# Designs tried in a protein design run: peptides against a protein of PDB entry 1EMU. Part 76

Target 1, 132 residues: chain A of PDB entry 1EMU
Amino acid sequence: PPYLKWAESLHSLLDDQDGISLFRTFLKQEGCADLLDFWFACTGFRKLEPCDSNEEKRLKLARAIYRKYILDNNGIVSRQTKPATKSFIKGCIMKQLIDPAMFDQAQTEIQATMEENTYPSFLKSDIYLEYT

## One batch from the design tools (peptide; made by RFdiffusion4, then SolubleMPNN)

Design b2_p21_1_s1 (from b2_p21_1, 6 letters changed)
Fold by OpenDDE base, seed 5:
Structure b2_p21_1_s1 (fold): chain B 132 residues (1-132), chain A 21 residues (1-21)
Amino acid sequence: as target 1 above (132 residues)
Amino acid sequence: MEEEDKLLEELIQEVIEEAGK
């Protein structure tokens, strides 16, 4: 069953709608749902192909992601991203150089945080264990 | 600023939902 694959890799968990739902519920209880939301926001942003018709939309989205997750020093995403990474993103926003990959390093760092902390805890949680 | 903030939140939410498909 799919829940067995969830225990084998975070990728398998995030590729399953039921897995995502349970994991997000768990993260909300832990006060760190922003980790997952930011991860998906970065993925969605990268999928937007740059063109003349969506340039303004992409800039607004990049600024929104930056202000919500990176600029907030009290937020978990900000605390779990390196200063150099945050500085790079700030530079992109200030220069309005909105490359599809501008959040890749931050996404990688947040993914590592989930792999090392919240994902293992999820597999030991009542939410996951009761589902199995 | 309130309206702008709401629009930005909706934009992020839309991207999150599309990314999960």
Scores: peptide ipSAE 0.341, ipTM 0.842, DockQ to the pose 0.329
Fold by OpenDDE base, seed 3:
Parts: sequence; structure tokens; C-alpha cells
Structure b2_p21_1_s1 (fold): chain B 132 residues (1-132), chain A 21 residues (1-21)
Amino acid sequence: as target 1 above (132 residues)
Amino acid sequence: MEEEDKLLEELIQEVIEEAGK
């Protein structure tokens, strides 16, 4: 069953709608749902292929992601990303150089945070265990 | 700013939803 795969790989968990739902519920209880939302935001952003018609949209989206998750020093995403990574993103925004991969490093760092902390905790949570 | 912020939040939400299929 899918829940067994969730325990073997965070990627498997994030590829499953039920897994995402349960994990997000757990993260909300832990006050760190932004980790997951940011991760998906980065994924969605990267999927937007640059073109003339979406240039403004991509810039606005990048700026929105930056303002919501990176610029907020009190946010968990900001706390779990390295200063150099945040500085790089800021630079991209300021220079309006919006490469699809501009959030990749931040996403990697947030993924690592989840891998080391919230993901293992989720697998030990009542939410997951009762589901199994 | 509130309206703009709302639109930006909606944009993020749209991307998140799309990313999650």
C-alpha cells in the first residue's frame, strides 16, 4: 500500500495526494506547513517555462515567493535556508533575472530540513500510524 | 496593497496546486 512507500521515501509521500494531505495536516499542527507549501511553490515555479507571455507572471510569482517565505525572517523557511541562498534569491529578484532554477537551492535546503526533522516525526505521529 | 497582496497569494496558491497535480 502507498503508506508503506511513504515511509521509504519523502518523494513517494509527496507524490501521493493522500500522503500530502496527511503530511500537511501534521505540519500545520507543528506550525511548519510553510515548509511544504514552499517546496511545492518552488516546484510549480520551476515548471513555468520562460516565454514572452509569462515573463511578468513569473517575475510576480518569484517576488511573491520571495516575500512570503524568504524575506520573512520570522518564518520557518527563512530560518531553515542559508544566508547565501537567501542572498542569491534576493539578487535574482532585484536584478529581475528570473531563472526557473532560482529557487532550487532553497528548495533543496528545505527538503533536507523536512528529511531530517518533520518527515521522520510524521512517520512517528498518530496521524500516520493511525492511517496505517 | 491588500488587493495586490491577495492576488500574489492567489498566484502562489495556484502554483502550489498545479505542482501537486
Scores: peptide ipSAE 0.337, ipTM 0.841, DockQ to the pose 0.323
Fold by OpenDDE base, seed 2:
Structure b2_p21_1_s1 (fold): chain B 132 residues (1-132), chain A 21 residues (1-21)
Amino acid sequence: as target 1 above (132 residues)
Amino acid sequence: MEEEDKLLEELIQEVIEEAGK
């Protein structure tokens, strides 16, 4: 069953709507749902292919992601991303150089945070265990 | 500013939802 695959890899969990829902519920209880939201925001952003018609939209979205998660010094995403990574993103925003991959490093760092902490804890949580 | 913030939040939410599908 899918819930067994969730325990095998974080990727399997994030590829399943039920898995995402349960994991997000868990993260909310832990006060760190922003980790997952940021991860998906980065994924969604990267999927937007640059073109003349969506250039302004992509810039606005990049700015929104930056302001919500990176610029917020009190946020968990900001605390779990390296200063150099945050500076790079800021530079992209300021220069209006909005490459689809501009959040990749930040996403990687947040993914590592989840892999090392919240994901293992989720697999031990009542939410997951009661589902199984 | 509040309206802009709301619009930006909606934009993020749309992208998150699309990414999760």
Scores: peptide ipSAE 0.331, ipTM 0.838, DockQ to the pose 0.331
Fold by OpenDDE base, seed 1:
Structure b2_p21_1_s1 (fold): chain B 132 residues (1-132), chain A 21 residues (1-21)
Amino acid sequence: as target 1 above (132 residues)
Amino acid sequence: MEEEDKLLEELIQEVIEEAGK
């Protein structure tokens, strides 16, 4: 069953709508929902192919992600991303160099945070165990 | 400013939802 696959890898969990829903519920209770939201925001952003028709939209989206998650010094995403990574993103925004991969390093660091802390805790949570 | 922030939040949510599919 899918819930067993969720315990094998975070990737399997994030590929399943039910898994995502339960994990996000858990993260909200832990005050860490922004980790997952940022992760998906980065994924969604990277999937947007640059073209003339979406250039403005991509820039606005990049700015929005930056301001919501990176610039917020009180946010968990900001606290779990390295200063050099945040500086790089800021530079991209300021220079309007909006490469699809501009959030990749930040996403990697946030993914590592989830892998090391919240994901293992989720597998031990009442939310997950009651589902199984 | 508030309206702009709201629009940006909606944009982020759209991307998140699409990414999760």
Scores: peptide ipSAE 0.335, ipTM 0.840, DockQ to the pose 0.330

Design b2_p21_1_s2 (from b2_p21_1, 7 letters changed)
Fold by OpenDDE base, seed 2:
Structure b2_p21_1_s2 (fold): chain B 132 residues (1-132), chain A 21 residues (1-21)
Amino acid sequence: as target 1 above (132 residues)
Amino acid sequence: MEEEDELLEELIKKVIEEAGK
């Protein structure tokens, strides 16, 4: 069953709508749902192919992601991303150089945070265990 | 500014939703 695959890898969990829902619920209880939301925001942003018609939209979206998660010094995403990574993103925003991969490093760092902490804890949580 | 912030939040939500599909 899918819930067994969730325990095998974080990727399997994030590829399943039920898994995402349960994991997000768990993260909310832990006060760190922004980790997952940021991860998906980065994925969604990267999927937007640059073109003349969506350039302004992509810039606005990048700016929104930056302001919500990176610029917020009190946020968990900001605390779990390296200063150099945050500076790079800021630079992209300021220069209006909005490459689809501009959030990749930040996403990697947040993914590592989840892998090392919240994901293992989720597998031990009542939310997951009661589902199984 | 509040309206802009709200619009940006909605934009992020839509992107997250689409990414999860």
Scores: peptide ipSAE 0.313, ipTM 0.829, DockQ to the pose 0.331
Fold by OpenDDE base, seed 4:
Structure b2_p21_1_s2 (fold): chain B 132 residues (1-132), chain A 21 residues (1-21)
Amino acid sequence: as target 1 above (132 residues)
Amino acid sequence: MEEEDELLEELIKKVIEEAGK
């Protein structure tokens, strides 16, 4: 069943709607749902191919992601991303140089955080275990 | 400004939703 695949890799968990739902519920209880939301936001942002018609929209979206997750020093995403990474993103925003990959390093760092902490904890949680 | 912020939040939500599909 799918829940067994979830235990094999975070990728499998995040590729399953039921898995995402349960994991997000768990993260909300832990006060760190922003980790997952930011991860998906980065993925979605990267999928937006730059063109003349969506340049302003992409800039606004990048700025929104930056303001919500990176700029807030009290947020978990900000706390789990390196200063150099945050500085790079800030630079992109200020210079209005919005490459689709501008959040990649931050996404990698947040993914590592989930891999090392919240994902293993999820597999030990009542939410997951009761589902199985 | 508040309305703009709300619109930006909605944009993020939509991107997250689409990314998860």
Scores: peptide ipSAE 0.318, ipTM 0.831, DockQ to the pose 0.332
Fold by OpenDDE base, seed 3:
Structure b2_p21_1_s2 (fold): chain B 132 residues (1-132), chain A 21 residues (1-21)
Amino acid sequence: as target 1 above (132 residues)
Amino acid sequence: MEEEDELLEELIKKVIEEAGK
């Protein structure tokens, strides 16, 4: 069953709608749902292929992601990303150089945070265990 | 500014939704 795959890989968990739902519920209880939302935001952003028609949209989206998750020093995403990574993103925004991969390093760092902390905790949570 | 922020939030929301299939 899918829940067994969730325990083997965070990637498997994030590829399953039920898994995402349960994990997000757990993260909300822990006050760190932004980790997951940011992760998906980065994924979605990267999927947007640069073109003339979406240039402004991509810039606005990048700026929105930056303002919501990176610039907020009190946010968990900001706390779990390296200063150099945040500085790089800021630079991209300021220079309006919006490469699809501009959030990749931040996403990697947030993924590592989830891997080391919230994901293992989720697998030990009542939410997951009662589901199994 | 508030309306602009709301629009940006919706944009993020849509991107997240699309990312999750």
Scores: peptide ipSAE 0.317, ipTM 0.830, DockQ to the pose 0.327
Fold by OpenDDE base, seed 1:
Structure b2_p21_1_s2 (fold): chain B 132 residues (1-132), chain A 21 residues (1-21)
Amino acid sequence: as target 1 above (132 residues)
Amino acid sequence: MEEEDELLEELIKKVIEEAGK
């Protein structure tokens, strides 16, 4: 069953709508929902193919992601991303160099945070165990 | 500013939703 696959890897959990829903619920209770939201925001952003028709939209989206998650010094994403990574993103925004991969390093760091802390805790949570 | 922020929030929300599919 899918819930067993969720315990095998975070990737399997994030590929399942039910898994995502339960994990996000858990993260909200822990005050860490922004980790997952940022992760998906980065994924969604990277999927947007640059073209003349969406250049402005991509820039606005990049700015929005930056301001919501990176610039917020009180946010968990900001606290779990390295200063050099945040500076790089800021540079991209300021220079309007909006490469699809501009959030990749930040996403990797946030993924590592989830792998090391929240994901293991989720597998031990009442939310997950009651589902199984 | 508030209206713009709301629009940006919705944009992020849509991207997250699409990414999760």
Scores: peptide ipSAE 0.319, ipTM 0.831, DockQ to the pose 0.330

Design b2_p21_1_s3 (from b2_p21_1, 7 letters changed)
Fold by OpenDDE base, seed 5:
Parts: C-alpha cells; sequence; structure tokens
Structure b2_p21_1_s3 (fold): chain B 132 residues (1-132), chain A 21 residues (1-21)
C-alpha cells in the first residue's frame, strides 16, 4: 500500500495526495506547515515558463513568496534557510531578475530540514500510525 | 495593505495547489 512507500522516502510521501494531506495536518499541529507550503510554492514557481506575457505576474509571485516566507525573521522558513541564500533571493527581487530557479537553494534547504526533523517525526506520529 | 496581502495569499495558494497536482 502507498503508506509503506511513504516511510521509504519523503519524495514518495509528497507525490501522494493522501500523504500530502496527512503530512500537512501533522505539520499544522506542530506549527510548521509553512515548510511544506513554501516547498510547493517553490515548485509551482519554477514550473512557470518565463515569457513577456507573464513577467509581471512572476515578479509579483516571487515578491509574495519572499515577503511571506523569507523576509519574516520569526518564521520557520527564514530560520531554516542560510543567510547567503536569503541574501541571494533578496538580490534577485531588488534587481527584478526573476529566474525560474531563484528559489531552488532555499527549497533544498527546507527539504533538508523536513528530511531531518519533521518527516521522521511524522512517521512516529499518531496521525500516520493510525492510518496504517 | 489588507487587500494586497489577501491577493498575495491567494496567489501563493493557487501556486501551491497547482504544484501538488
Amino acid sequence: as target 1 above (132 residues)
Amino acid sequence: DEEEDKLLEELIQKVIEEAGK
């Protein structure tokens, strides 16, 4: 069953709608749902193909992601991303150089945080264990 | 600006939803 694959890799968990739902519920209880939301926001942003017609929209989205997750010093995403990474993103926003990969390093760091902390805890949680 | 914040939140939410498909 799919829930067994969830225990084998975070990738398998995030590739399953039921897995995502349960994991997000768990993260909300832990006060760190922003980790997952930011991860998906980065993925969605990267999928947007740059073109003349969507340049303004992409800039607005990048600024929104930056302001919500990176600029907030009290937020878990900001606390779990390196200063150099945040500085790079700030630079992209200020220069209005919105490359599809501008959030890749931040996404990688947040993914590592989930791999090392919240994902293992999820597998030991009542939410996951009751599902199995 | 509450209106701007709301619009930005909605934009992010839409991107998250599309990314999960």
Scores: peptide ipSAE 0.307, ipTM 0.847, DockQ to the pose 0.324
Fold by OpenDDE base, seed 2:
Structure b2_p21_1_s3 (fold): chain B 132 residues (1-132), chain A 21 residues (1-21)
Amino acid sequence: as target 1 above (132 residues)
Amino acid sequence: DEEEDKLLEELIQKVIEEAGK
């Protein structure tokens, strides 16, 4: 069953709507749902192909992601991303150089945070265990 | 302002939802 695959890899969990829902619920209880939201925001942003018609929209979206998660010094995403990574993103925003991959490093760092902490804890949580 | 913040938040939410599908 899918819930067994969730325990095998974080990727399997994030590829399943039920898995995402349960994991997000768990993260909310832990006060760190922003980790997952940021991860998906980065994925969604990367999927947007640059073109003349969406240039302004992509810039606005990038700026929104930056302000919500990176610029917020009190946020968990900001605390779990390296200064150099945050500086790079800021530079992209300021220069209006909005490459689809501009959040990749930050996403990788947040993914590592989840892999090392919240994901293992989720597998031990009542939310997951009661589902199984 | 608040209206802009709301619009940006909605934009992020839409992207998150689409990414999760």
Scores: peptide ipSAE 0.297, ipTM 0.843, DockQ to the pose 0.330
Fold by OpenDDE base, seed 4:
Structure b2_p21_1_s3 (fold): chain B 132 residues (1-132), chain A 21 residues (1-21)
Amino acid sequence: as target 1 above (132 residues)
Amino acid sequence: DEEEDKLLEELIQKVIEEAGK
């Protein structure tokens, strides 16, 4: 069953709608749902191919992601990303140089955070265990 | 302002939802 695959890799969990739902519920209880939301936001942003017609939209979206997750020093995403990474993103925003990969390093760092902490904890949680 | 912030939040939410599909 799918829940067994979830235990094999975070990728498998995040590739399953039911898995995402349960994991997000768990993260909300832990006060760190922003980790997952930011991860997906980065993925979605990267999928947007730059073109003349969507340049302004991409800039607005990048700015929104930056302001919500990176700029907020009290947020978990900000706390789990390195200063150099945050500084790079800030630079991109200020210079309006919005490369699709501008959030890649931050996404990698947040993914590592989930891999090392919340994902293992999820697999030990009542939410997951009761589902199995 | 508040309306702008709400709009930006909605944009993020849409991207998250699409990315998860």
Scores: peptide ipSAE 0.303, ipTM 0.846, DockQ to the pose 0.324
Fold by OpenDDE base, seed 3:
Structure b2_p21_1_s3 (fold): chain B 132 residues (1-132), chain A 21 residues (1-21)
Amino acid sequence: as target 1 above (132 residues)
Amino acid sequence: DEEEDKLLEELIQKVIEEAGK
């Protein structure tokens, strides 16, 4: 069953709608749902292929993601991303150089945070265990 | 500014939703 795959890989968990739902519920209880939201925001952003018609949209989206998750020093995403990574993103925003991969490093760092902390905790949570 | 912020939040939400599909 899918829940067994969730225990073997965070990627498997994030590829499953039920898994995402349960994990997000858990993260909300832990006050760190922004980790997952940011992760998906980065994924969605990267999927937007640069073109003339979406240039402004991509810039606005990048700025929004930056302001919501990176610039907020009190946010968990900001706390779990390296200063150099945040500085790089800031630079991209300021220079309006919006490469699809501009959030990749931040996403990787947040993914690592989840892998090391919230994901293992989720697998030990009542939410997951009761589901199994 | 509040309206703009709301629109930006909606944009993020849409991207998140699409990413999860």
Scores: peptide ipSAE 0.303, ipTM 0.844, DockQ to the pose 0.326

Design b2_p21_1_s4 (from b2_p21_1, 6 letters changed)
Fold by OpenDDE base, seed 2:
Structure b2_p21_1_s4 (fold): chain B 132 residues (1-132), chain A 21 residues (1-21)
Amino acid sequence: as target 1 above (132 residues)
Amino acid sequence: MEEEDELLEELIKEVIEEAGK
């Protein structure tokens, strides 16, 4: 069953709508749902292929992600991303150089945070265990 | 500013939703 695959890899969990829902619920209880939201925001942003018609939209979205998660010094995403990574993103925003991959490093760092902490804890949580 | 913030939040929500599909 899918829930067994969730325990095998974080990727399997994030590829399943039920898995995402349960994991997000868990993260909310832990006060760190922004980790997952940021991860998906980065994924969604990267999927937007640059073109003349969506250039302004992509810039606005990049700015929104930056302001919500990176610029917020009190946020968990900001605390779990390296200063150099945050500076790079800021630079992209300021220069309006919005490459689809501009959040990749930040996403990687947040993914590592989840892999090392919240994901293992989720697999031990009542939410997951009661589902199984 | 509040309206802009709300619009930006909606934009993020949309991209997250699309990414999860």
Scores: peptide ipSAE 0.372, ipTM 0.846, DockQ to the pose 0.326
Fold by OpenDDE base, seed 1:
Structure b2_p21_1_s4 (fold): chain B 132 residues (1-132), chain A 21 residues (1-21)
Amino acid sequence: as target 1 above (132 residues)
Amino acid sequence: MEEEDELLEELIKEVIEEAGK
């Protein structure tokens, strides 16, 4: 069953709508939902192919992600991303160099945070165990 | 500013939803 695959890898969990829902519920209780939301925001952003028709939208989206998650010094995403990574993103925004991969390093760091802390805790949570 | 923030929040929400599909 899918819930067993969720315990094998975070990737399997994030590929399943039910898994995502339960994990997000858990993260909200832990005050860490922004980790997952940022992760998906980065994924969605990277999937947007640059073209003339979406250039403005991509820039606005990049700015939005930056301001919501990176610039917020009190946010968990900001606290779990390295200063150099945040500076790089800021530079991209300021220079309007909006490469699809501009959030990749930040996403990697947030993914590592989830792998090391929240994901293992989720597998031990009442939310997950009651589902199984 | 508030209206712009709301629009940006919706934009993020949309991209998250699309990413999760």
Scores: peptide ipSAE 0.371, ipTM 0.846, DockQ to the pose 0.326
Fold by OpenDDE base, seed 4:
Structure b2_p21_1_s4 (fold): chain B 132 residues (1-132), chain A 21 residues (1-21)
Amino acid sequence: as target 1 above (132 residues)
Amino acid sequence: MEEEDELLEELIKEVIEEAGK
């Protein structure tokens, strides 16, 4: 069943709608749902291919992601991303140089955080265990 | 400003939703 695949890799968990739902519920209880939301936001942002027609939208979206997750020093995403990474993103926003990959390093760092902490904890949680 | 912030939040929600599909 799918829940067994979830235990094999975070990728499998995040590729399953039921898995995402349960994991997000768990993260909300832990006060760190922003980790997952940011991860998906980065993925979605990267999928937006730059063109003349969506330039303004991409800039607005990048700015939104930056303001919500990176700029907030009290947020978990900000706390789990390195200063140099945050500085780079800030630079992109200020210069309005919005490359699809501008959040890649931050996403990698947040993914590592989930891999090392919240994902293993999820697999030990009542939410997951009761589901199985 | 509040309206702008709300619009930005909606943009984030949209991209998250699409990314998860």
Scores: peptide ipSAE 0.373, ipTM 0.846, DockQ to the pose 0.325
Fold by OpenDDE base, seed 3:
Structure b2_p21_1_s4 (fold): chain B 132 residues (1-132), chain A 21 residues (1-21)
Amino acid sequence: as target 1 above (132 residues)
Amino acid sequence: MEEEDELLEELIKEVIEEAGK
């Protein structure tokens, strides 16, 4: 069953709608749902292929992601991303150089945070265990 | 500014939804 795969790989968990739902519920209880939202935001952003028709949209989206998750020093995403990574993103925004991969490093760092902390905790949570 | 922030939030929500298929 899918829940067994969730225990073997965070990627498997994030590829499953039920898994995402349960994990997000758990993260909300832990006050760190932004980790997951940011991760998906980065994924969605990267999927937007640069073109003339979406240039403004991509810039606005990048700025929105930056303002919501990176610029907020009190946010968990900001706390779990390295200063150099945040500085790089800021630079991209300021220079309006919006490469699809501009959030990749930040996403990697947040993924690592989840892998090391919230994901293992989720697998030990009542939410997951009762589901199994 | 509030309206713009709201629009930006919706934009983020949209991209998250698309990312999750």
Scores: peptide ipSAE 0.373, ipTM 0.846, DockQ to the pose 0.320

Design b2_p21_2_s1 (from b2_p21_2, 12 letters changed)
Fold by OpenDDE base, seed 3:
Order: C-alpha cells, then structure tokens, then sequence
Structure b2_p21_2_s1 (fold): chain B 132 residues (1-132), chain A 21 residues (1-21)
C-alpha cells in the first residue's frame, strides 16, 4: 500500500495526494506547514519555462515566494535557510535575474529540514499511524 | 507525479493571486 512507500521516501509521500494531505495536516499542527508549501512553490516555479510570455509571471511568482517565505525572518522557512542562500535569492530578485534554478538551494535546505525533523516525526505521529 | 504537479500548480496559483491583491 502507498503508506508503506511514504515511510521509505519523503518523495514518495509527496507524490501521493493522500500523503500530501496527511503530511500537511501534521505540519499545520506543528506550526510548520510553510516548509511544505515553500517546497511545492519551488517545484512549481522551476517548471515554468523561461520565455517572453512567462517573464512577468515568473518575476511576480519569484517575488511572491521571496516575500512570503524568505524575507520574513520570523518565518520557519527563513529560519531554516542559510543566510547566503537567502542573500542569493534576494540578489536575484533585486537584479531581476530570475533563473529557474534560483530557489534550488533553498528548496534543498528546506527538504533537508523536513527529512531530518518533520518527516520522521510524521511517521511517528498519530495521524500516520492511525492511517496505517 | 500527478499529485505533486497538481499541488505545485495550486500553490503557485495562490501565490500569484496574493501578489495581485
């Protein structure tokens, strides 16, 4: 069953609609749902092809991601990303150099945070265990 | 996966809506 795959890989969990829903519910209870939302935002952003028709959209989206998750020093995403990573993103925004990979390092760091903390905790949570 | 792609797109759409407000 899918829930067994969830325990083997965070990616497997995030490839499943039910897995995403349960994990997000758990993260909300822990006050760290922004980790997941940011991760998905980065994924969605990277998929947008750089072209004339997407230029404005990509810039707006990059700014939105930056403002919501990176700029706020009190946010969990900001707290779990390295200063150099945040500085790089800020630089991209300020220079309007919006490379599809500009959030990759931040996403990697947030993924590591989830892998090391919230994901293992989720697998030990009542939400997951009762589902199994 | 379809779920991952769909969720990513939904998050992006919400962010863009917030940016336009």
Amino acid sequence: as target 1 above (132 residues)
Amino acid sequence: SEALEKTSEEVIEELLKEEEE
Scores: peptide ipSAE 0.755, ipTM 0.953, DockQ to the pose 0.911
Fold by OpenDDE base, seed 5:
Structure b2_p21_2_s1 (fold): chain B 132 residues (1-132), chain A 21 residues (1-21)
Amino acid sequence: as target 1 above (132 residues)
Amino acid sequence: SEALEKTSEEVIEELLKEEEE
C-alpha cells in the first residue's frame, strides 16, 4: 500500500495526495506547516518558464515567497535557511534577476530540515500510524 | 506526480492571491 512507500522516502510521501494531506496536517499541529508550503512554492516557481508573459507573475511570486517565508525572521523557514542563502534570494529580488532556480538552495535546506526532523517524526505520529 | 504538481500550483495561486490583497 502507498503508506508503506511513504515510509521509504519523503519524495514518495510528497508524490501522494493523501500523503501530502496527512503530512501537512501533522506539520500544522507542530506549527511548521510553512516548511511544506515553502517547499511546494519553490517547486511551483521553478516550473514557471521565463517569458514576456510570465515576467510580472514570476516577479510577484518571487517577492511573495521572499516576503512570506524568507523575510519573516520569526518564521520556521527563515530559521532553517542559511543567512547566505537568504541574502542571495534578497539580492535576486532587489536586482530583479528572477532565475527559475533562485530558490533551489533554500528549498534544499528546507528539504533537509524535513528529512532530518519532521518527516521522521511524522512516521512516528498518531496521524500516520492510525492511517496504517 | 500529479499530486505534487497540483499542490505546487495551489500554493502558488494562494501566494499570488495574498500578494494582490
Scores: peptide ipSAE 0.755, ipTM 0.953, DockQ to the pose 0.916
Fold by OpenDDE base, seed 2:
Structure b2_p21_2_s1 (fold): chain B 132 residues (1-132), chain A 21 residues (1-21)
Amino acid sequence: as target 1 above (132 residues)
Amino acid sequence: SEALEKTSEEVIEELLKEEEE
């Protein structure tokens, strides 16, 4: 069953609608839901093709991601990303150099945070165990 | 996956809405 695959990898968990829902619920209880939302935001942003028709949308989205998750010093995403990573993102925003990969390093760092902490805890949680 | 793609789109849409408000 799918829930067994969720225990094999975080990616398998995030490839399943039920898995995403349960994991998000767990993260909300832990006050860490922004980790997942940021991860999905980065994924979606990277998929947007750089072209004239998408330029404004991509810039707005990049700014939104930056302001909500990176610039917020009280946020968990900001606390779990390296200063150099955040500075790079800020630089991209200020220079309006909106490369599809501009959030890749930040996403990697947040993914590592989830894999090292919240994901293992989720697999031991009542939410996951009761589902199985 | 479809779930991952759909969720990503939803998050993006919400962020863009918040930016406009």
Scores: peptide ipSAE 0.754, ipTM 0.953, DockQ to the pose 0.897; fails the geometry check
Fold by OpenDDE base, seed 4:
Structure b2_p21_2_s1 (fold): chain B 132 residues (1-132), chain A 21 residues (1-21)
Amino acid sequence: as target 1 above (132 residues)
Amino acid sequence: SEALEKTSEEVIEELLKEEEE
């Protein structure tokens, strides 16, 4: 069953709608749902191929991601990303150099946070165990 | 996956909506 695959990798969990829903519910209870939302935001952003028609949308989206998750020093995403990573993103925004990969390092760091902490905890949670 | 793609799109749309408000 799918829930067994969820325990094999975080990627498998995030490839399943039920998995995403349960994991997000867990993260909300832990006060760290922004980790997952940021991860998905980065994924979606990277998929937007640069072109003339996408330029304004991509810039707006990059700014939105930056303002919501990076700029807020009290946010969990900001706390779990390296200062150099945040500075790089800020630089991209200020210079309006919006490369599809500009959030990749931040996404990697947030993914590592989930892999090391929240994902293992989820697999031990009542939410997951009661589902199985 | 479809779930990942759909979720990513939803998050993006919400962010863009918030940016406009």
Scores: peptide ipSAE 0.754, ipTM 0.953, DockQ to the pose 0.893

